# Ledger of designs, part 34: peptides against a protein of PDB entry 3OIQ

Target 1, 212 residues: chain A of PDB entry 3OIQ
Amino acid sequence: KNRIFVSSSKDFEGYPSKAIVPVQFVALLTSIHLTETKCLLGFSNFERRGDQSQEDQYLIKLKFKDRGSERLARITISLLCQYFDIELPDLDSDSGASPTVILRDIHLERLCFSSCKALYVSKHGNYTLFLEDIKPLDLVSVISTISTKSTNSSKHSSSELISECDLNNSLVDIFNNLIEMNRDEKNRFKFVKLIHYDIELKKFVQDQQKVL

## One batch from the design tools (peptide; made by RFdiffusion4, then SolubleMPNN)

Design b1_p12_6_s2 (from b1_p12_6, 4 letters changed)
Fold by OpenDDE base, seed 5:
Structure b1_p12_6_s2 (fold): chain B 212 residues (1-212), chain A 12 residues (1-12)
Amino acid sequence: as target 1 above (212 residues)
Amino acid sequence: SAVETDVDDFEF
């Protein structure tokens, strides 16, 4: 089955009320919700959706039904947090309480770009997105990708890889949305408050702000 | 909003 690239989580409102659709998107990690019984990842592209919170536009469920899936979920969270330099409480505490991790508004401190593959599964008009695969994206690589492709309109590589254009467009859209949020005095998001705010990100944001 | 619905029974 062909995987569909999704640019907006609004696309799911038009999806069949009973379907299984492999999807892919790129978004920022906004939340982690790990409990004894479930594991959820929140992602957002910060697309404007009226007055609603722009976090968790893509709520992704990890399987958490058995010891194997639970272990896989915990390892996935650990690896993501290690990659993004997110401090987790020790998941290995010998205290027989499964560690609960509830992180929200991750984007306020860290830009955690992620390429996600998921299964859209719907029943009776409701849907769940199940994680199939996640690739964390390096911010320097994201910046470089956006910066270099504004000039290279030429090469149809017809390979069955999700259009490199779709990924780039979504990355640009995310940054544009973040720039708008940064300009909004009411928005808590500010680039200068990111823990990893460096000269490269500063320059990139300043250059993108001149185009918007 | 993605509502956590009874799709929990989805066996892959």
Scores: peptide ipSAE 0.048, ipTM 0.756, DockQ to the pose 0.540
Fold by OpenDDE base, seed 4:
Structure b1_p12_6_s2 (fold): chain B 212 residues (1-212), chain A 12 residues (1-12)
Amino acid sequence: as target 1 above (212 residues)
Amino acid sequence: SAVETDVDDFEF
């Protein structure tokens, strides 16, 4: 089945009430919820939704039904947190107690850009997004991709490539939304509060602010 | 909104 690129989590409002649809999106990691019984990842593009929280616009479920799926979920969380320099408690504690991890508002400290592949699964009009694959994106690479306006459609003919245009548009939209949040005095998000706020990110934000 | 649905039984 062809994978659908999703630019907004509102797109799911038009999806069938009983379907299985492979989807892909790019968003910032906002939350991690790992318990004894479930694993959820929250993502957002920070699109304006009135007075609704901009966190967890994409709630992604990891399979967590047996020891194999639980281990895969824990490894996935560990690898993501290692990549983004997110400090976690040791998930491999010999104590037989499965560690609980609840992180929220991750975007207030770190911009964790992620390309996600998921299955949209709906029943009776409700849906769940199941994680199929996740690729963390390097912030320098994201900035470079937006800045160069990668018009080099290198037609790498592999049957699952996102349109480079769809990816770039989503990354630009996320940054524009973050710039708007940064300008809002009521919003907790501020670029200068990011742990990784450097001269490159500062310059990029200042240059993007002139285009908005 | 994504709802935690009883689709938890979905096997890939």
Scores: peptide ipSAE 0.049, ipTM 0.759, DockQ to the pose 0.525
Fold by OpenDDE base, seed 3:
Structure b1_p12_6_s2 (fold): chain B 212 residues (1-212), chain A 12 residues (1-12)
Amino acid sequence: as target 1 above (212 residues)
Amino acid sequence: SAVETDVDDFEF
């Protein structure tokens, strides 16, 4: 089945009420919810949706039904948090009690760009997104990619029909949305409050602000 | 919004 690139979580409003659709999107990690019974990742592109919270526009489930799937979920969370320098409690507690992790508003401190592959699974008009694959993206690489407009096809095998243009457009849209949030005095998001705010990000934001 | 479907048993 062809994987569909999703530019907006509104696209799912037009999706079939009973389907299994492989999708891919790029977004910022906004939340992590790991309990004894479930593992959820929240993502957002910060597309304006009226007065609704812009967090968790893409709510992604990890399979969490047995010890094997639970272990895979914990390893996935650990590796993502290690990549983004997110501090987690020790998930390997010998006590047999799985630690609860609840992180929210991650984007207020860190821009955690992620390319996600998921299965859209719907029943009776309700849907769940199940995580198939996740690739964390380096912020310097994201900035470089947007700045160069480089259509230099990373020649990864011809089986992923996802246009490099779709990824780049979504990354630009996310930054534009973040710039608008940064300009809004009521919005909690500010680039200068990011832990990793540096001269490169500052310059990039200043240059993008002149185009918008 | 994504709603928890009873698809918690979804096997890949």
Scores: peptide ipSAE 0.049, ipTM 0.758, DockQ to the pose 0.488
Fold by OpenDDE base, seed 1:
Structure b1_p12_6_s2 (fold): chain B 212 residues (1-212), chain A 12 residues (1-12)
Amino acid sequence: as target 1 above (212 residues)
Amino acid sequence: SAVETDVDDFEF
């Protein structure tokens, strides 16, 4: 089955009430929920949805049914948190209880861009997204990718690859949404409150703000 | 919104 690129989690409102569909999206990591019984990752593109929370627009389940899947889920979270410099509570507590991790609002401190592959699985109109693959994206690489394509409108027709254009358009849309949130005095998100707010990100945001 | 379904029994 061909993998579908998803630009909005609203696309799932049009999906079949009973299906298995391989999907891919890019979004910011917003939450981590690891307990003894489940593992969830929240992602958002911060698309405006009226009064609904802009967080956790993509709720992704990791398989968590046996010791093998639980171990894989814990390793996946550990590697993601190491890549994004997210502090986890010490997983090595000598108490034989699996540590509970509940992180929210991650985007208020760090822009954790992630390319996700998932299975959309629906039953009776409800759906779950199961993680198949995750690639963390470096912010400098995201900024460079957006900046370089703004100059090259060369129509390369390439058949059936998840278009490098769809990925870039989604990254631009995320930044535009973050700029709007930053301009809103009521919104908690501010670029200057990011731990990694540097001269490069500052310049990029200032240049994008001139186009909006 | 994604709703947690009892799809926990799906073998993929």
Scores: peptide ipSAE 0.048, ipTM 0.758, DockQ to the pose 0.507

Design b1_p12_6_s3 (from b1_p12_6, 4 letters changed)
Fold by OpenDDE base, seed 5:
Structure b1_p12_6_s3 (fold): chain B 212 residues (1-212), chain A 12 residues (1-12)
Amino acid sequence: as target 1 above (212 residues)
Amino acid sequence: SAKFTDIEEFEF
């Protein structure tokens, strides 16, 4: 089955009311919801959707039905948080209580770019996204990718190009949306408030702001 | 429009 690249979580509104569709997207991690019974990840590309919260545009469920799936979910969260330098409460509770992690607005402190593979599963006009795979993206690599592709249309093979073009377009769109949010005085998002705001990100944002 | 729902019936 060909995996569909999704540029917008609005695309799911047009999906079949009864389907299983493998999808992929790139977005920022916005929330983590790990409890005793469920694990959800929120992602966003911060597309403008009227007055709706731009957070959690992509809600993704991790399977959490059995010890194996629970373990995989916890490991996934731990690895993501480790990669993005997100402080988690110690998941190793000696107290036998499964740690609850509820993080929101992650994008206000850290830009956690993630390439996600998921299963869109729909029934009766409702859907759930199930995580199949997640790849955290390094911010320096994201910046470099956006910066370099503006100059070299070199002819590489058409099929890898489409997925790579879609990825880059989505990364550009995310940054453009973040720049717009940063310009909005009412928006809580500010690049200068990111914990990892460095000279490279500053320069990149300043350069992108001149193109917009 | 299809809405995200965390329904057990979707758990395969």
Scores: peptide ipSAE 0.295, ipTM 0.839, DockQ to the pose 0.382
Fold by OpenDDE base, seed 3:
Structure b1_p12_6_s3 (fold): chain B 212 residues (1-212), chain A 12 residues (1-12)
Amino acid sequence: as target 1 above (212 residues)
Amino acid sequence: SAKFTDIEEFEF
Protein backbone atom coordinates (compact mmCIF):
# COMPACT_ATOMS: atom_id res chain seq x y z
CA LYS B 1 0.00 0.00 0.00
CA ASN B 2 1.34 3.47 -0.85
CA ARG B 3 2.17 5.71 2.13
CA ILE B 4 0.26 9.02 2.14
CA PHE B 5 2.13 12.23 2.95
CA VAL B 6 0.03 14.35 5.33
CA SER B 7 0.52 18.15 5.31
CA SER B 8 -2.23 18.84 7.90
CA SER B 9 -3.61 16.92 10.88
CA LYS B 10 -7.04 18.21 9.71
CA ASP B 11 -6.79 15.69 6.85
CA PHE B 12 -7.67 12.94 9.37
CA GLU B 13 -11.15 14.50 9.84
CA GLY B 14 -11.92 13.41 6.24
CA TYR B 15 -10.37 9.92 6.63
CA PRO B 16 -12.49 6.71 6.64
CA SER B 17 -14.24 5.73 9.92
CA LYS B 18 -12.92 2.15 9.47
CA ALA B 19 -9.49 1.91 7.84
CA ILE B 20 -5.79 1.15 8.19
CA VAL B 21 -3.80 3.78 6.26
CA PRO B 22 0.00 4.15 6.31
CA VAL B 23 0.80 7.87 6.63
CA GLN B 24 3.86 10.10 6.89
CA PHE B 25 4.35 13.69 8.04
CA VAL B 26 7.01 16.09 9.29
CA ALA B 27 6.38 18.08 12.47
CA LEU B 28 7.96 19.43 15.68
CA LEU B 29 8.00 17.25 18.79
CA THR B 30 5.83 19.06 21.38
CA SER B 31 5.24 16.45 24.12
CA ILE B 32 6.35 13.11 25.56
CA HIS B 33 3.99 11.09 27.76
CA LEU B 34 5.47 7.89 29.25
CA THR B 35 3.61 6.22 32.13
CA GLU B 36 3.33 2.66 33.47
CA THR B 37 0.62 1.84 30.89
CA LYS B 38 1.07 4.27 27.96
CA CYS B 39 3.57 5.91 25.67
CA LEU B 40 2.43 8.90 23.57
CA LEU B 41 4.34 11.44 21.49
CA GLY B 42 2.83 14.80 20.59
CA PHE B 43 3.78 16.65 17.40
CA SER B 44 2.66 19.88 15.73
CA ASN B 45 3.17 21.92 12.57
CA PHE B 46 1.47 24.87 14.36
CA GLU B 47 -1.27 25.36 11.77
CA ARG B 48 -3.75 28.04 12.85
CA ARG B 49 -6.91 26.35 14.17
CA GLY B 50 -8.74 29.33 15.67
CA ASP B 51 -8.56 29.51 19.49
CA GLN B 52 -7.55 25.83 19.87
CA SER B 53 -4.15 24.84 21.23
CA GLN B 54 -1.62 24.47 18.43
CA GLU B 55 0.27 21.82 20.45
CA ASP B 56 -0.13 18.05 20.01
CA GLN B 57 -1.93 18.27 16.62
CA TYR B 58 -0.48 14.80 15.89
CA LEU B 59 -0.76 12.40 18.83
CA ILE B 60 1.16 9.17 18.13
CA LYS B 61 0.90 6.04 20.26
CA LEU B 62 3.78 3.65 20.79
CA LYS B 63 2.71 0.04 21.36
CA PHE B 64 2.81 -0.60 25.12
CA LYS B 65 1.09 -3.93 25.94
CA ASP B 66 3.89 -6.26 27.11
CA ARG B 67 7.47 -6.11 28.47
CA GLY B 68 8.93 -6.32 24.95
CA SER B 69 6.87 -3.42 23.53
CA GLU B 70 7.42 -1.36 26.71
CA ARG B 71 11.18 -1.84 26.38
CA LEU B 72 11.07 -0.81 22.71
CA ALA B 73 9.05 2.32 23.61
CA ARG B 74 11.55 3.30 26.35
CA ILE B 75 14.51 2.76 23.98
CA THR B 76 12.76 4.89 21.31
CA ILE B 77 12.18 7.73 23.81
CA SER B 78 15.77 7.51 25.10
CA LEU B 79 17.24 7.67 21.57
CA LEU B 80 15.04 10.64 20.57
CA CYS B 81 15.87 12.54 23.75
CA GLN B 82 19.58 11.80 23.32
CA TYR B 83 19.42 13.15 19.73
CA PHE B 84 17.61 16.38 20.76
CA ASP B 85 19.61 16.91 24.00
CA ILE B 86 16.47 16.39 26.14
CA GLU B 87 17.33 15.33 29.69
CA LEU B 88 15.41 12.26 30.90
CA PRO B 89 15.55 10.38 34.21
CA ASP B 90 17.19 6.93 33.98
CA LEU B 91 14.51 4.70 32.41
CA ASP B 92 16.45 1.47 33.21
CA SER B 93 16.33 1.77 37.03
CA ASP B 94 16.01 -1.73 38.62
CA SER B 95 13.53 -0.16 41.06
CA GLY B 96 10.28 -1.99 40.10
CA ALA B 97 8.51 1.36 39.49
CA SER B 98 8.96 2.45 35.85
CA PRO B 99 9.72 6.19 35.86
CA THR B 100 6.91 8.44 34.64
CA VAL B 101 8.03 11.04 32.08
CA ILE B 102 5.67 13.88 31.17
CA LEU B 103 7.26 16.62 29.06
CA ARG B 104 5.13 19.37 27.48
CA ASP B 105 5.81 22.48 25.41
CA ILE B 106 9.14 21.05 24.13
CA HIS B 107 9.01 23.48 21.17
CA LEU B 108 9.39 26.46 23.57
CA GLU B 109 12.97 25.36 24.37
CA ARG B 110 14.01 23.19 21.40
CA LEU B 111 12.97 22.83 17.75
CA CYS B 112 12.79 19.03 17.46
CA PHE B 113 11.98 18.42 13.77
CA SER B 114 10.91 14.83 13.12
CA SER B 115 9.84 12.83 10.06
CA CYS B 116 7.23 10.33 11.29
CA LYS B 117 5.83 7.19 9.66
CA ALA B 118 2.61 6.01 11.29
CA LEU B 119 -0.40 3.76 10.85
CA TYR B 120 -3.74 5.54 10.90
CA VAL B 121 -6.12 2.96 12.44
CA SER B 122 -9.81 3.83 12.69
CA LYS B 123 -12.93 2.10 14.01
CA HIS B 124 -16.44 3.48 14.65
CA GLY B 125 -15.43 7.07 13.79
CA ASN B 126 -12.43 7.09 16.15
CA TYR B 127 -8.77 6.78 15.15
CA THR B 128 -5.33 6.24 16.66
CA LEU B 129 -1.94 6.87 15.06
CA PHE B 130 0.64 4.15 15.77
CA LEU B 131 4.33 4.91 15.35
CA GLU B 132 6.03 2.77 12.68
CA ASP B 133 9.23 4.80 12.24
CA ILE B 134 10.73 8.13 13.33
CA LYS B 135 13.64 10.06 11.87
CA PRO B 136 14.89 13.05 13.86
CA LEU B 137 16.00 15.94 11.62
CA ASP B 138 18.97 18.16 12.39
CA LEU B 139 18.05 21.87 12.56
CA VAL B 140 21.11 22.95 10.52
CA SER B 141 20.08 20.46 7.81
CA VAL B 142 16.47 21.77 7.90
CA ILE B 143 17.66 25.40 7.54
CA SER B 144 20.03 24.40 4.72
CA THR B 145 17.27 22.47 2.90
CA ILE B 146 14.84 25.43 3.02
CA SER B 147 17.51 28.00 2.08
CA THR B 148 18.89 26.13 -0.96
CA LYS B 149 15.49 25.07 -2.39
CA SER B 150 17.56 21.96 -3.08
CA THR B 151 16.29 20.03 -6.09
CA ASN B 152 19.40 17.88 -5.65
CA SER B 153 17.92 14.46 -5.04
CA SER B 154 20.65 12.89 -2.99
CA LYS B 155 20.40 9.15 -3.87
CA HIS B 156 17.90 8.29 -1.17
CA SER B 157 16.75 4.73 -1.80
CA SER B 158 13.71 4.64 -4.16
CA SER B 159 11.64 3.10 -1.30
CA GLU B 160 10.88 6.47 0.39
CA LEU B 161 7.77 7.49 -1.62
CA ILE B 162 7.83 11.04 -0.16
CA SER B 163 8.28 13.70 -2.75
CA GLU B 164 11.20 15.90 -1.65
CA CYS B 165 8.77 18.74 -2.47
CA ASP B 166 6.22 17.61 0.17
CA LEU B 167 8.89 17.50 2.89
CA ASN B 168 10.34 20.90 1.91
CA ASN B 169 6.90 22.56 1.69
CA SER B 170 5.96 21.25 5.15
CA LEU B 171 9.27 22.49 6.64
CA VAL B 172 8.67 25.96 5.13
CA ASP B 173 5.09 25.99 6.46
CA ILE B 174 6.30 25.08 9.98
CA PHE B 175 8.84 27.93 9.97
CA ASN B 176 6.25 30.38 8.63
CA ASN B 177 3.86 29.34 11.42
CA LEU B 178 6.64 29.77 14.04
CA ILE B 179 7.42 33.26 12.64
CA GLU B 180 3.73 34.20 13.01
CA MET B 181 3.72 32.84 16.60
CA ASN B 182 6.92 34.78 17.36
CA ARG B 183 5.25 38.02 16.11
CA ASP B 184 2.16 37.41 18.28
CA GLU B 185 2.64 39.03 21.72
CA LYS B 186 0.10 36.58 23.23
CA ASN B 187 2.03 33.52 22.03
CA ARG B 188 4.56 31.96 24.43
CA PHE B 189 6.82 30.86 21.56
CA LYS B 190 9.81 33.13 20.95
CA PHE B 191 12.88 32.17 18.91
CA VAL B 192 15.17 34.08 21.32
CA LYS B 193 14.07 31.75 24.18
CA LEU B 194 15.27 28.58 22.40
CA ILE B 195 18.28 27.00 24.18
CA HIS B 196 19.98 26.45 20.81
CA TYR B 197 19.25 29.97 19.44
CA ASP B 198 22.40 30.90 17.51
CA ILE B 199 23.58 33.36 14.84
CA GLU B 200 22.62 30.97 12.01
CA LEU B 201 19.02 30.50 13.22
CA LYS B 202 18.76 34.26 13.92
CA LYS B 203 19.88 35.13 10.38
CA PHE B 204 17.58 32.52 8.82
CA VAL B 205 14.55 33.82 10.77
CA GLN B 206 15.38 37.44 9.84
CA ASP B 207 15.66 36.51 6.15
CA GLN B 208 12.37 34.53 6.22
CA GLN B 209 10.59 37.42 7.99
CA LYS B 210 11.38 39.66 4.97
CA VAL B 211 9.55 37.27 2.63
CA LEU B 212 6.37 37.08 4.81
CA SER A 1 -15.29 12.60 10.69
CA ALA A 2 -12.85 10.40 12.63
CA LYS A 3 -11.66 11.76 16.01
CA PHE A 4 -8.41 10.93 17.78
CA THR A 5 -8.84 8.51 20.69
CA ASP A 6 -6.25 6.67 22.79
CA ILE A 7 -8.03 3.31 23.11
CA GLU A 8 -6.46 -0.09 23.84
CA GLU A 9 -8.78 -1.74 21.28
CA PHE A 10 -6.56 -0.34 18.52
CA GLU A 11 -3.47 -2.20 19.79
CA PHE A 12 -2.81 -4.90 17.20
Scores: peptide ipSAE 0.298, ipTM 0.844, DockQ to the pose 0.335
Fold by OpenDDE base, seed 4:
Structure b1_p12_6_s3 (fold): chain B 212 residues (1-212), chain A 12 residues (1-12)
Amino acid sequence: as target 1 above (212 residues)
Amino acid sequence: SAKFTDIEEFEF
């Protein structure tokens, strides 16, 4: 089935009021909301939307309707947090109470690049995005991919793969948006406040700033 | 335009 690459969460404004559309995007993880009754992930590409918050532009729901789906959601959150060095309370606490996790503004401390596959599901002019698959992206790999932008799109687009161009363009757009946020004195985002801010990221940001 | 909603009714 043809999966649509989404470059902006505004694209959903033009989507059908009653549909199921497989979509894919790349964005930064901005929030985690895990309660007893729901699991949501927030993502953003930090596209400017006037005076609106740039966080949580993509809200992705994990199924949370039975013990099997709840377990899968908790495992997904645990694995993502382990990958990004996000400290979580023990989700496996024998205390019978499911731990509540509410993390916001994750991008202020960590750049958590993620490639997401989701189902856009709409009814009566409302929609929800359901997580189908998530791949965390290593920051060094993201930097290398942008820096070595392969002009050779291997023509082996099996109909299920994102074009390398779409991925790279979205990653560049995210960094450009972060650079603009970093330049804004009113914006809380600063590269130097990232826990993982190193010489490689510093150099990459400085080189990207010369192109903007 | 379709709007995001956290509605339980969408659980398929």
Scores: peptide ipSAE 0.293, ipTM 0.839, DockQ to the pose 0.333
Fold by OpenDDE base, seed 2:
Structure b1_p12_6_s3 (fold): chain B 212 residues (1-212), chain A 12 residues (1-12)
Amino acid sequence: as target 1 above (212 residues)
Amino acid sequence: SAKFTDIEEFEF
C-alpha cells in the first residue's frame, strides 16, 4: 500500500473508522511520555485549532508490551534525545525500576524536526498511530532546504517518494505557524528562548517574517 | 470524527 503523506492531523478525522493506513508526516517533537506501561511521542505542526492546545497534534505510540519492545522504545527515545541534545535521566538504571520520563513543551526550548512513518490503525471511530520509523531532521538542513527552494527532483525510485514538495511545504507551514506564535504576545513560544537560538536561525526567521 | 485513543487492542 502506498504511504500517505499527511500535512494535517485533522486529516485523520476523515479517515475510515476501521482501517490500517501507512502514513508519514513531518512535525516538531513536543512531548515524550515514557512510563512503566506506555511510551508515547507527541508531535505538532502548530496548526491553529481554535482553543485547542497546539501541542501533541500527532500522538504516536511505541509498542511497549514486552521486554524487547520496551528496550526498543527506550533506545528510540535515547537516540532521539541524544540527537536533539535533550537531557534524559539515565534509562539504563541498574535498579529494575524503569525510569519515568515525562517531557512536555519541548518546542519551547528546542526545535526537534522529525520525519515520522506510522501506521494509522482505527477501530470503532477511534485511532492510534504506531511508530514504524522516525528520522530526526537537522535544523540547519531544514533552514537550508526552505531557503534554497531546492526542488531537488532527486530521481529516487517512484514508490518511496514523499514528494520533496510535500516535505518542504510542511516545513514551511511549521515555520510560518511558529512565526505567528512568536508574534502573539500571549503565546509562550518565542524563538529567542530556544537554547539553540543562533545567528543563522535569527536571520532565517527575520527573512521569513518579511514574506508573511 | 476519529479520535486518538490509546488502544491496547492494536498491539501489532
Scores: peptide ipSAE 0.294, ipTM 0.841, DockQ to the pose 0.401; fails the geometry check

Design b1_p12_6_s4 (from b1_p12_6, 6 letters changed)
Fold by OpenDDE base, seed 2:
Structure b1_p12_6_s4 (fold): chain B 212 residues (1-212), chain A 12 residues (1-12)
Amino acid sequence: as target 1 above (212 residues)
Amino acid sequence: SAVFHEVPEYEE
């Protein structure tokens, strides 16, 4: 089955009430919810959705039903957090107690761009997104990709046809949404409050703000 | 309270 690129989590409202659809999207990591029984990742592109929280627009479930899936979920979270420099409690604690991790509003401190592959699974009009794969994106690489009108359509072979255009458009849309949030005095998001706010990000935001 | 609606389990 061809994987569908999703530009908005509203697209799922039009999806079949009983389906299994492989999807891919790009979004910012907003939350991590790891308990003894559940593992969830929240993502957002910060598309305006009225007065609703802009967090967790993409709620992704990791399989967490056996020791193997639990281990994979913990490793996945650990690797993501290591990549994004997110401090976690030790998930490998010999105490036999599964550590509980609940992080929210991650985007207020760090821009954690992620390319996610998931299975949309619906039954009776309700759906779940199951994580299949996740690729963290480097912020410098994201900035460079947006700043360079990357006409480098490297024709990678026909089976991975997420157009480089769809990825780039989604990254631009996310930054534009963040710029709007940064301009809104009521919004908690501010670029200057990011832990990794540097001269490069500052310059990029200033240059992008002139185009909007 | 973000009600994490019970997402249906994917039965393989």
Scores: peptide ipSAE 0.025, ipTM 0.633, DockQ to the pose 0.378
Fold by OpenDDE base, seed 1:
Structure b1_p12_6_s4 (fold): chain B 212 residues (1-212), chain A 12 residues (1-12)
Amino acid sequence: as target 1 above (212 residues)
Amino acid sequence: SAVFHEVPEYEE
């Protein structure tokens, strides 16, 4: 089955009540929920949805049913947190207790851009997104990709049915949404409060703000 | 809010 690129989590409202659909999206990591019984990742593109929380627009479940899947989930969380410089409590506590990690509002301190592949699985109109693959994206690479939108992507590699245009458009939309949040005095998100706020990000935001 | 209903794990 071809993988579908998803630009909005609202697209799932139109999906079949009983289906398995491979999907892909790009979003910011907003939450991590690791307990003894489940592992969930929250993502958002910060689309305005009225008075609803803009966090966790994509709630992604990791398989967590046996020791093998639990180990894979813990390794996945550890590698993501290491890549984004997210401090985790020591997962190696000799106490034999599975460490509990509950992080929220990650986007207030770090822009954790992630390309996610997932399975949309629905029953009786309810759905779960199961993680298949995750690629963390470097912020410098994201900024460069948006800035270098050259009209000349004539290299369709025949294996990527997902247009480079869809990824780039979603990245632009996320930044535009963050700029709007930064301009809103009621919104807690501010670029200057990001731990990784540097001269490059500052310049990029200033240049994007002139186009909006 | 996208009401994420936990669908039982799909059997592969």
Scores: peptide ipSAE 0.042, ipTM 0.737, DockQ to the pose 0.561
Fold by OpenDDE base, seed 3:
Structure b1_p12_6_s4 (fold): chain B 212 residues (1-212), chain A 12 residues (1-12)
Amino acid sequence: as target 1 above (212 residues)
Amino acid sequence: SAVFHEVPEYEE
């Protein structure tokens, strides 16, 4: 089945009211919501949507119906948080109380770029995105990819039908949106407030700001 | 407020 690359969460407004569509997008992790009954990940590309909050433009559900799916969701969150240096409470507490994790506005402290594969499932015009796969992206690698405009198709297997161009364009768009947010005095996002703000990121942002 | 739309459970 062909996976569709999604550049905007607005694309879903044009999707069928009853469908199952495999999709992929790249976005920043903005929220984590783990409770006793559900697991959700919020993502955003920070596209301008008027006065609406730009967080959680992609709300992704993890299956959370039984002990097996709950364990998989917890492992997924743990691995993502380990990769992005996000501190979590111990999820393996022997106390029969499932730990609750609610993180919001993650992008204000860390740029957590993620390539997501999801299943779009709609019924009666409402839709859900179910997580199928997630690949965290290293910020240095993202900066390098944008800077080099690399046409170097390294030997990733021909089964990922996603154009390297679509990924690169979306990464550029996200950075452009973040630059606009950084310029807006009303926006809480500032590059200098990121925990991982370094000389490389500073230089990259300064160079991108000259082109915008 | 993140409006977590009640995401219909995908029951296979």
Scores: peptide ipSAE 0.025, ipTM 0.638, DockQ to the pose 0.473
Fold by OpenDDE base, seed 5:
Structure b1_p12_6_s4 (fold): chain B 212 residues (1-212), chain A 12 residues (1-12)
Amino acid sequence: as target 1 above (212 residues)
Amino acid sequence: SAVFHEVPEYEE
């Protein structure tokens, strides 16, 4: 199945009103919405979209229709939160009530880079993105990838190169958008407020800020 | 309130 790399969630505005399209994107995790009946993940690349909230530009639905899909959704959230050091409220409440998790503005505390595979499903002009796969990306690996790719484009197959170029371009774009947000005094996002703000991230941001 | 638009469910 040819998977389309999506650089912008605006690309979906041009998609067919009735289609099923496998897509892939990279974005920051911005929200988690887990209830008894729904599981949603919000992602953003923080592209400027006028005065609209830059959160949840990619709203991804996890299947939550049966015990198997619910279990998979819960495990997916648990693993993502564990990977990103996101504190979840104790999911093991002895009260028999399925724990509700509603996290927003995750990007204000943690940069949760994620490579997502989703199924775009449209009907009558409305669309849903269904999660097919998610790979959390290590921030150090993201930083290293952006920093090193300026020099070594010469030896992999054309199809892998395109996907890797698209991924890196999107990672650069996300960082550029975050730098712009960080420079905006009205924006709540500040790199120095990230829980994981370290010397490496500081240096990287400072170096990227000189190029912009 | 994040208005999660009711997105049509994918019926398999």
Scores: peptide ipSAE 0.026, ipTM 0.628, DockQ to the pose 0.358

Design b1_p12_7_s1 (from b1_p12_7, 5 letters changed)
Fold by OpenDDE base, seed 2:
Structure b1_p12_7_s1 (fold): chain B 212 residues (1-212), chain A 12 residues (1-12)
Amino acid sequence: as target 1 above (212 residues)
Amino acid sequence: MKMDNDLDLEPP
């Protein structure tokens, strides 16, 4: 079955009841919630949703039902945090209490671009997104991908891959939303407050700001 | 559909 690319988490409002739909999206990691009983990852593209929080527009559940799935969830969190240089408390506490990790507003300090594969699972008018796969995206690679007008669409018509256009459009939309947030004096997000704010990101943001 | 993560939904 073809995986559906999702450009907006509003798309799920129109999704079927009692269904399992494989989806994929690109978004920024905004939150991590790891407890003894659940693991959630929050993502956002910062699409304007009226007065609603722009955080956690995609709240993704990791399977957390048995020791094997719990271990996989912990490893997934550790690897993501290592990739994005996110400081975690030691998850390997020899104390039989698993540490609780609650990180919010990750996007205020780090742009953690992620390509996610998830299962949309719906029942009784509600849905949950379950993580199937996550690919962290390198920020330099994201900047280069947006800056290089893709002239090399190798038309690999494989019904399972994100189109290069869908990826690029979603990455552009995220940056445009971040630029709008950066221009808003009421918004906490500022590019200059990012820990990894370098000359390359600065130049890219300045060049994108001229197009908007 | 409305998002709800407290639903006893299982991935297949």
Scores: peptide ipSAE 0.397, ipTM 0.903, DockQ to the pose 0.836
Fold by OpenDDE base, seed 4:
Structure b1_p12_7_s1 (fold): chain B 212 residues (1-212), chain A 12 residues (1-12)
Amino acid sequence: as target 1 above (212 residues)
Amino acid sequence: MKMDNDLDLEPP
């Protein structure tokens, strides 16, 4: 099926009612919501939306209807948090109580770049995004991809690859939005407050700031 | 369309 690349969560305003559309996007992980009854992942590209919160522009639902889907959701959360060095309570409690995890504003401490595949499902004038696949992206790899302007379209023929141009444009847009947030004194986001703020990220941000 | 996560939508 043709998967649609989504550069903005505003694109869904024009999407059809009563449809199922496979989509993909790249964004920062902003929130995790795991309860007894639901699992949600929040993502953002930090596009300007006036006075609206820039968090959770893409709120992605994981299947959470039976023990199998619940286990898959918990494993997905654990693997993402292990990859991004996010501390979680043990999700495998022998106590039979499903741990509740509510993390917000993850981007204030860590830049968790993620490539997501989802199903847009619409009914009754509303939609939900269901997670199909998630790939965490390494920050060094993201910086390298933007810096090299990957012109090497290695035509790897066969299977639903994100357009290299669409990926690169979305990654650049995210960094540009973060630079604007960092310049805004009212914005809580500051690069120097990131736990992983190093010389490489500092240099990259300083070089990107000269292009804006 | 408006986002709503409280929809009793199951993906196919």
Scores: peptide ipSAE 0.397, ipTM 0.902, DockQ to the pose 0.808
Fold by OpenDDE base, seed 1:
Structure b1_p12_7_s1 (fold): chain B 212 residues (1-212), chain A 12 residues (1-12)
Amino acid sequence: as target 1 above (212 residues)
Amino acid sequence: MKMDNDLDLEPP
């Protein structure tokens, strides 16, 4: 089955009932929810949705049904948090209770770009996204990828790759949405409040703001 | 479709 690239989580409104569809998207990590019974990752592209929260537009389940899947979910969260320098409470507490982790608003402190592969599974008019694969993206690599493609409109036809154009367009759209949020005085998001706000990100944002 | 994470759905 061909994997579908998803540019908006609104696309799922038109998706079929009683289906299993492999999907891929790129978004920012916004939340982590790990309890004794569930593991969820929240992602957003910050697409404007009226009065709805711009967070958790893609809420992805990890399998969490047995000791093996629970261990894999905890390892996945630990590796993502290590990659993004997200502080987790010590998962190794000698108290035989699995630690509860609830992180929200991650995008207010860190831009955690992630390429996600998921299974859309629908039943009874509702759907769940199940994680198949996740690739964290380096912010410097994201900035360089956006900056280099703005200059090369050379048509390379390649059948069957998730178009490197769709990934780039989604990364540009995310930055444009963040620029709009940064300009809004009511929005909590500000680039200058990011822990990793450096000269490179500052310059990139200033150059993108001239095009918008 | 609406998102629901309380569905007892199994991925294949």
Scores: peptide ipSAE 0.396, ipTM 0.902, DockQ to the pose 0.836
Fold by OpenDDE base, seed 3:
Structure b1_p12_7_s1 (fold): chain B 212 residues (1-212), chain A 12 residues (1-12)
Amino acid sequence: as target 1 above (212 residues)
Amino acid sequence: MKMDNDLDLEPP
């Protein structure tokens, strides 16, 4: 089945009713919502959508219906948070009560670039995105990829041709959107407020700001 | 279509 690369969460407005469509996108992790009944991950590319919150443009559901799926969701959250240096409460409570985790506006402190594979599932005029796979992306690797415009095809076998161009274009668009947010005095996002703000990120942002 | 995560949709 062909997986569709999604550059905008607006694309889902035109998607078919009563369908299952495998999709992939790249975005920043913006929120984590883990409760007793639900596990959700929020992502955004910060595409301008008028006066609406730019957070959670892609709200991805993890299966959370039994002890096995709940354990898989908790492990997924733990591994993502470990990769991005996000502090979580201990998810292994001996008390049998699952800890509630609600994190928002993650992008204000950390740029958590993620390549997501999801299933678009639609019914009755509404859709849900279910997580199939997630790959966290290293920020240094993202900056390097944008800077080099490297069309160096990583020869992974010929069954999931997502154009390296689509990934690179989406990464550029995300940075351009973040630069616009950083220039807006009303926007809470500022590069200098990121915990991991370094000389490399500073230089990259300064060089991109000259092109925009 | 509108996003709705309260739908009792299961992944296939």
Scores: peptide ipSAE 0.397, ipTM 0.902, DockQ to the pose 0.832

